# Peptides against a protein of PDB entry 3HUF: the designs that were tried, part 26

Target 1, 320 residues: chain A of PDB entry 3HUF
Amino acid sequence: MWIIEAEGDILKGKSRILFPGTYIVGRNVSDDSSHIQVISKSISKRHARFTILTPSEKDYFTGGPCEFEVKDLDTKFGTKVNEKVVGQNGDSYKEKDLKIQLGKCPFTINAYWRSMCIQFDNPEMLSQWASNLNLLGIPTGLRDSDATTHFVMNRQAGSSITVGTMYAFLKKTVIIDDSYLQYLSTVKESVIEDASLMPDALECFKNIIKNNDQFPSSPEDCINSLEGFSCAMLNTSSESHHLLELLGLRISTFMSLGDIDKELISKTDFVVLNNAVYDSEKISFPEGIFCLTIEQLWKIIIERNSRELISKEIERLKYA

## One batch from the design tools (peptide; made by RFdiffusion4, then SolubleMPNN)

Design b2_p26_5_s3
Fold by OpenDDE base, seed 3:
Structure b2_p26_5_s3 (fold): chain B 320 residues (1-320), chain A 26 residues (1-26)
Amino acid sequence: as target 1 above (320 residues)
Amino acid sequence: SEEEEKKLEEEEEKWEEEKKKKEELE
């Protein structure tokens, strides 16, 4: 989201979130959803127009800002952004930090981008929330991205957490739920005068982790916890692969259970399967290899003695 | 200074008046 603040009390010492939309900036406007009052005699009554675009798909993957357009409203002294005069037709900016000078005002409006990018685990939930979040200047998507700051967990009561949720946790993404999204939707008016009123996702995250026994205490408890072990997995999920890599596993991939030969078995401690394959093909599992689901592996990995537990299971099935 | 700010305000007001006169002549 874009946040503005200013020097010399020209914004009355307030910070403001700028959502996607158009703002008239000047001395003789009243602060509202479309106007920003600036208190200086050296600026025009209506000095500039700020236009913030909705996030692009590219912004979701890069964590870049919503495009910030500045237009001078044909003032005598013009408008500058980062010491450069704004062109007659306006200019667009993708920099994360903007110093905006209105005319000859000795103080600048400082605009900065606060990175917020929300990944969804569930496409139906994305469909419900994406429009509202985009109108807050928040990029949204389903695919994994290095730019993601937040991850929306699908809460089904009594269900295991998804691989996406597991991976989001291990990569230190802030896990949130629908309650946080609801809270975000309510603050739009209050943050006009005080950007600090933006809800803290970290509190939501702490509450999720505290109230769900499917999470370890920290990502660090699981990262590299299986270093030195090797696994084989179906080449079906990139998120599953990345999750297993974060556990410190050496990973081999296969396309079908029929591709699991004696050579692969000799080099592999266990096989990771999806639930559908695990349930349908239990009878066709290769002899002498430990097969488990990612969810079963997760239940082991969250235990303090995960290495001992996995070793015992490997030994039990190699000698059975 | 407050006097400099007032001069800048007067210069901007004059500019707006000049713009208005130009628009009335076109």
Scores: peptide ipSAE 0.227, ipTM 0.815, DockQ to the pose 0.289
Fold by OpenDDE base, seed 5:
Structure b2_p26_5_s3 (fold): chain B 320 residues (1-320), chain A 26 residues (1-26)
Amino acid sequence: as target 1 above (320 residues)
Amino acid sequence: SEEEEKKLEEEEEKWEEEKKKKEELE
């Protein structure tokens, strides 16, 4: 989201979130959803227009800012952004930090981009929330991105957490739910006065972990917990591979269960299968290898003695 | 200074008045 603050109390000492939309900035405007009052005698009654665009798909992957347009409203002394005079038709900015000088005002408006990108685990939830979140200047998507800051867990009561949720947790992404999104939608008016009134996603995250026994206490409890073990996996999602890497596993990939030869078995402690393959092939697993699903692996990983548990299962099958 | 700020305000007010007169003549 874009946040503005200013020096010299020209914004009354308040920080403000700017959502996508158009704002008239000036001395004689009243603060509302489309106006920003700036208190200085050297600023025109209506000095500039700020226009913030909705996020692009690229912004979801890069964590880049919503485009920020500045237009001078034909003032005597003009408007500058980052010490450059704004052109007559206005200029657009993609920098994360903007110093906006209105006329000869000795104090600048500082605009900065606070990255917030929300990944969804469920396409239906994305479809429900994407439009509203984009109108808040929040990029949204389904795919894994290094720019993601938050992850919306699919709330199916009694279901196992998804691989996406597991991976988001290990990546230290803030896991949130629909309740947080609902709360976020209500603050739009209140954050005009104070950007600090944004709801704390970390509280939501703590509550999710506390109330769900499928989560370990911290990502650190699981990261590299299986260092020194080797697994083989079917060529599956990138998220599954990255999840296993974060566990500290050496990973070998195979294309079919038929590719699991004696050599692979000799170098592999266990085989990770997707649910579909596990359920279909459970009758015909290769002899002498421990096969499990990611969900079964996760149930072991969340235990404090995960290494011991896995070692016991490997030994049980090696000597069977 | 307060005097410089007041002078800038007066200069901006004159510019707004000139702009308004131009818009009334077009």
Scores: peptide ipSAE 0.228, ipTM 0.817, DockQ to the pose 0.244
Fold by OpenDDE base, seed 1:
Structure b2_p26_5_s3 (fold): chain B 320 residues (1-320), chain A 26 residues (1-26)
Amino acid sequence: as target 1 above (320 residues)
Amino acid sequence: SEEEEKKLEEEEEKWEEEKKKKEELE
């Protein structure tokens, strides 16, 4: 989201979030959803127009800012952004930091991009929330991105957490739920005058972890917890691969159970399958190897003695 | 300075008045 602040109390000492939309900036405007009052005698009554675009798909992957357009409203002294005069037709900016000078005002408006990108695990939830979140200047998507800051957990009552949720947790992404999104949607008007009123997702995250026994105490409890073990991974997603890497596993990727010969069994501690393959092919599992799903693996790795548990299961199946 | 701010205000007000006059003549 874009946040503005200013020197010399020209914004009344308040920070403001700029959501996607158009703002008239000037001395004689009243603060509302489309106007920014700037208190300086050296600023025109209507000095500039700021236009914040909605997030692009690219912004979700890069963590780049929503495009920021500045137009001077034909003022005597013009408008500058980063010491450059704004062109007559306006200019667009993708920099994360903008110093906006209105005319000869000795104080600048500082605009900065606070990165917030929300990944969804469920496409239906994305479809429900994406429009509202984009109107907050928050990029949204389904696919993993290095720019993701938050992850929306799918609340299916009584189900195991998804691989996406597991991976988001280990990646140290802030896990949130629909309750946070609902709360976030209500604050849009209240944050106009004070950007600090934006709800902190960390409290939601803490509550999710506290109330769900499927989460370890911290990502650090699981990261590299299986270092030294090797697995064969069959027909899993890229997220599944990255999850297993974060566990410290040596991973071999295979296309079918038929690719697992006796030599490979001798070098592999266990086989990781997706749920569909596990359920369909359980009768065809190679003898002498431990086969499990990622969800079954997760149940083991969240235990304090995960290494001992895995070792016991490996031994049990080698001698069965 | 307070005097410089006042001078800038007066210069902007004159510019707005000149704009209004141009718009009325078009």
Scores: peptide ipSAE 0.232, ipTM 0.819, DockQ to the pose 0.339
Fold by OpenDDE base, seed 2:
Structure b2_p26_5_s3 (fold): chain B 320 residues (1-320), chain A 26 residues (1-26)
Amino acid sequence: as target 1 above (320 residues)
Amino acid sequence: SEEEEKKLEEEEEKWEEEKKKKEELE
């Protein structure tokens, strides 16, 4: 999201969130959803127009800012951005920091980009929320991105958390739920006056973790917890692979259960399968190897004695 | 200075008046 602040009292000492939309900036405008009052005698009554675009798909992957357009409203002394005079037709900016000078005002408006990028676990929730979040200047998507700051968990009562949720947790993405999204939607008007009123996602996250026994206390409890173990997995998802890597596992990939030879069994502590393969092929599992799902592995990993539990299961099958 | 601010304000008001006159003539 774009946040503006200013030197001196020209913005009344307040920081303001600028959502996607158009703002008239000047001395003789009243602060509202489309106007920014600037208190200076050195600026025009209506001095500039700020236009913030909605986020692009590219912004979801890069964490880049919503495009910021500045137009001078044909003022005597013009408008400058980053010491450059704004062109007659306006200019567009993708820099994360903008120093905006209105006319000969001795104080500048400083605009800075605070990255918030929300990944969704399922397409249904994305479809429900994407439009509203984009109107807040928040990029949204389904795919993993290094720019993601938040992850929306689907609340299904009595279901195990998804691999996407597990991975989001381990990569230290702030996990949020629909309640946080609802809260974000209500705060839009209140944050116009004070950017500090933006809801803290960390409190929502803490409540999710505290109230859900499917999460460990911290990602650090699980990261590299299985260092020194080796697994084989079906090449099914990149997220599953990255999850197992974050656990510190050495990973071998195979295409079918038939590719699991004696050599692979000798070098592999356990086999990780998806639920569909686990349920369908349970009768055809190779002898002498521990096969489990990601969800079963996760249930072991969240335990404090995860290494001991896995070792016992491996030993049990070697001596069976 | 207060005098410089007042001069800037007067220059801006004159510019707005000139603009209004142009818009009334177009």
Scores: peptide ipSAE 0.223, ipTM 0.814, DockQ to the pose 0.247

## One batch from the design tools (peptide; made by RFdiffusion4, then SolubleMPNN)

Design b2_p27_6_s3
Fold by OpenDDE base, seed 1:
Structure b2_p27_6_s3 (fold): chain B 320 residues (1-320), chain A 27 residues (1-27)
Amino acid sequence: as target 1 above (320 residues)
Amino acid sequence: MEEEKKEKEEKEEEEEAEKLLEEEKLK
């Protein structure tokens, strides 16, 4: 989200979130959803127009800001952004930090981008929430991104957490739920005058982890917990691969169970399957190797003695 | 003439800004 602050009292000492939309900035406007009052010397009654665009798909992957357009409203002293005079037709900015000078005002409006990028695990939830979140200036998507700051967990009561949720947790992404998204939708008006009123997702995350026994106490409890073990990974997603890497596993990727010969069994501690393959091919599993799903692996990993548990399962099947 | 007009407009804008700042302090 874009946040503006200013030196001195020209913004009444308050920080303001700029959601996607158009703002008239000047001395003789009233603060509302489309106006920013700036009270200082040498500021015109209507001085500038700020236009914040909705997030692009690219912004989701890069963590870039919503495009910030500035237009001078034909003022006597003009408008500058980062010491450069704004052109007659306006200029667009993708920098994360903007110093906006209105006329000869001795104080600058400092605009800065607060990174918030929400990944969804479920396409239906993305479809439900993306419009509202984009109107908050929050990039949204389904795919993993290095820019992802938050991950929406799908609340299916009584189901195991998804691979996406597991990976988001290990990646130290803040896991949130629909309740947090609902709360975000309600605060839009209240944060106009005070950007500090933006709800803290960390409290939501803490509550999710506290109330769900499917999460370890920390990502650090699981990261590299299986260092030294080797797995064969069959028909898994890229997220599944990255998850297994974060566990410290040596990974070999295969296309079918038929690729698992006696030599591979001798070098591999266990085989990781997706649920569909596990359920369909459980009768044809190679003898002498431990086959499990990522969800079954996760249930072992969240235990404090995960290494011992896995070792026992490996031994049990080698001698069966 | 143009500079004096410019200075006068700046001064009027300054006085109006000061007045608005005083009005906002009284709210």
Scores: peptide ipSAE 0.115, ipTM 0.729, DockQ to the pose 0.136
Fold by OpenDDE base, seed 3:
Structure b2_p27_6_s3 (fold): chain B 320 residues (1-320), chain A 27 residues (1-27)
Amino acid sequence: as target 1 above (320 residues)
Amino acid sequence: MEEEKKEKEEKEEEEEAEKLLEEEKLK
């Protein structure tokens, strides 16, 4: 989201969130959803127009800001952004930090991009929330992205957490739920004059982890916890691969259970399968190898003695 | 006519503001 602040009293000492939309900036406007009052003698009654675009799909992958357009409203002294005069037709900016000077005002409006990019675990929740979040200037998507700051956990009562949720946790993404999204939607009007009223996602995250036994106390408890072990996995999910890498596993990939030969078995401690393959093909598993699902592996990883538990299961099947 | 009057008043206010800023720098 874009946040503006200014030196001195030109913004009444307050920070403001700018959501996607159009704002008239000037001395003789009233602060509302479409106007920003700036108090200075050198500022015109209507001085500039700020237009913030909704996030693009590219912004979801890059963590880039919503496009910030500035137009001078034909003022005598013009408008500058980052010491450059704004062109007559307006200019668009993708920099994360903008110093906006209105006319000869001795103080600048500082606009900065607060990184917030929300990944969803399922398409249904994305479809429900994407429009509202985009109107807050928050990029949204389904695919894994290095720009992702937040991950929406699907709360199905009594279900195990998904691989996406497991991976989001281990990569230290802030996990949030629908309750946070609801809260975020309600503050839109209250944060116009005070950006500090923006809800803390970290509190929501702490509450999710504290109240759900499917999470370890920290990502650090699981990261590299299986260092020195080797697994083979069906090449079905990039998130599954990255999850296993974060556990410190050496990973081999295969396309079918028939590709698991004696050589692969000799180098592999266990095989990780998806639920569909595990349930359908459990009768055709290669002899002498431990096969499990990611969800079964996760249940072991959460335990304090995960290495001992895995070692015991490997030994049980190698000597059976 | 009303738009031209408004533009003229805005120019006069800007010229007064510029004069006041120059007078404050000379003090």
Scores: peptide ipSAE 0.032, ipTM 0.594, DockQ to the pose 0.344
Fold by OpenDDE base, seed 4:
Structure b2_p27_6_s3 (fold): chain B 320 residues (1-320), chain A 27 residues (1-27)
Amino acid sequence: as target 1 above (320 residues)
Amino acid sequence: MEEEKKEKEEKEEEEEAEKLLEEEKLK
């Protein structure tokens, strides 16, 4: 989201969130959802127009800002952004930090990008929330991204957490739910005068972890917990691969169960399968190797003695 | 005459801006 603050008192000492939309900026406007009052000498009654675009798909992957357009409203002294005069037709900016000078005002409006990028676990929830979140200047998507700051957990009562949720947790993404999204939808008006009123997701996250026994106390409890073990991975997602890497596993990949030979078995402690392959191919598992799903692995990993548990299961099947 | 009128208008606009700033500091 874009946040503006200003030097001196020209924004009344307040920080403001600018959501996607159009704002008239000037001395003789009232602060509302489409106006920014700026009180200083040499600022015109209507000085500039700010237009913030909705997030692009690229912004979801890069964590880049919503495009910020500035137009001078034919003022005597013009408008500058980062010491450059704004062109007659307006200019667009993708920098994360903007110093906006209105006319000869000695104080600048400082605009900065606060990164918030929400990944969804399922397309249905994305379809439900994406429009509203984009109108808050929040990029949204389904795919894993290095720019993701938050992850929406699908709450199905009595279901295991998804691989996406497991990975989001281990990579220290803030896990949120629909309750937090609902809260975000209500704050748009309250944050006009005070950007600090933006809801903190950490409380929601803490409540999710506290109330769900499928989570360890921290990501650090699981990160590198299986260092020194080796696995082979079949037909899993990219998130599954990255999850296993975060566990400290040495990972081999193969395309079919038929590729599992005696040599691979000798070098591999266990095989990780997706649920569909695990359920369909149970009868076809190679002898002398431990095969499990990521969800089964996760149940072991969240235990304090995960290394001992996994070692016992490996030994049990090697000597069976 | 036209420059003095513009300078006067600019000064009146500056005084209005200062007054608005003082009124907002008192709230």
Scores: peptide ipSAE 0.077, ipTM 0.665, DockQ to the pose 0.077
Fold by OpenDDE base, seed 2:
Structure b2_p27_6_s3 (fold): chain B 320 residues (1-320), chain A 27 residues (1-27)
Amino acid sequence: as target 1 above (320 residues)
Amino acid sequence: MEEEKKEKEEKEEEEEAEKLLEEEKLK
């Protein structure tokens, strides 16, 4: 989201969030959802127009800012951004930091981009929330991005967390739920004058982790927890592979259960399967190897003695 | 190259997911 601050009292000492939209900036406007009052004698009654665009798809991947357009409203002294005079037709900016000087005002308006990119675990939740979040200047998507700051888990009562949620957690992404998205929607008006009134996503995250026994206390409890073990997996998803890698596993990939030969069994501690293959092929599992789902593996790795539990299951099948 | 590939793969999946959601709304 864009946040503006200013030197001195020209913004009344307040930090303000600028959502996507158009703002008239000047001395003789009243602060509201479309106006920014700037108190200085050197500023015109109506001085500039700020236009913040909605996020692009690319902004989700880059964590780049919503495009910031500045137009001077034919003022005597013009407008500058980063010491450069704004052109007559206006200029657009994708820099994360903008120093905006209105006319001969001795104080600069500082605009800075606070990155917030929300990944969704399912397309239904994305479809429900994307439009509203884009109107907050928040890029949204389904897949993992290096720019992702937040991850929306689906709350299904009594269901296991998804692989996407597991991976987001291990990546140290702030996991949020629909309650946080609802809260974001309610505070939109209150944050116009005070950017500090933004809801704390970390509090939401802490509450999710505290109240859901499917999460370990920290990602660090699971990262490299299975170092020294080897697994084989079906080539299912990139997230599944990355999840197993973050556990410190050596990973071999195979295309079918029929590709699991004696040599692979000798080098592999266990086989990771998706739920569909596990349920359909459980009667056809290779003898002498431990097969489990990612969800079953997750239930083990969240335990403090995960290495002992895995070792015990491996041994049980070697001596069966 | 890897970022551009990831961006393309994500866009294709989002477009597919949106299409599936539109098909579900028409049922």
Scores: peptide ipSAE 0.000, ipTM 0.201, DockQ to the pose 0.008

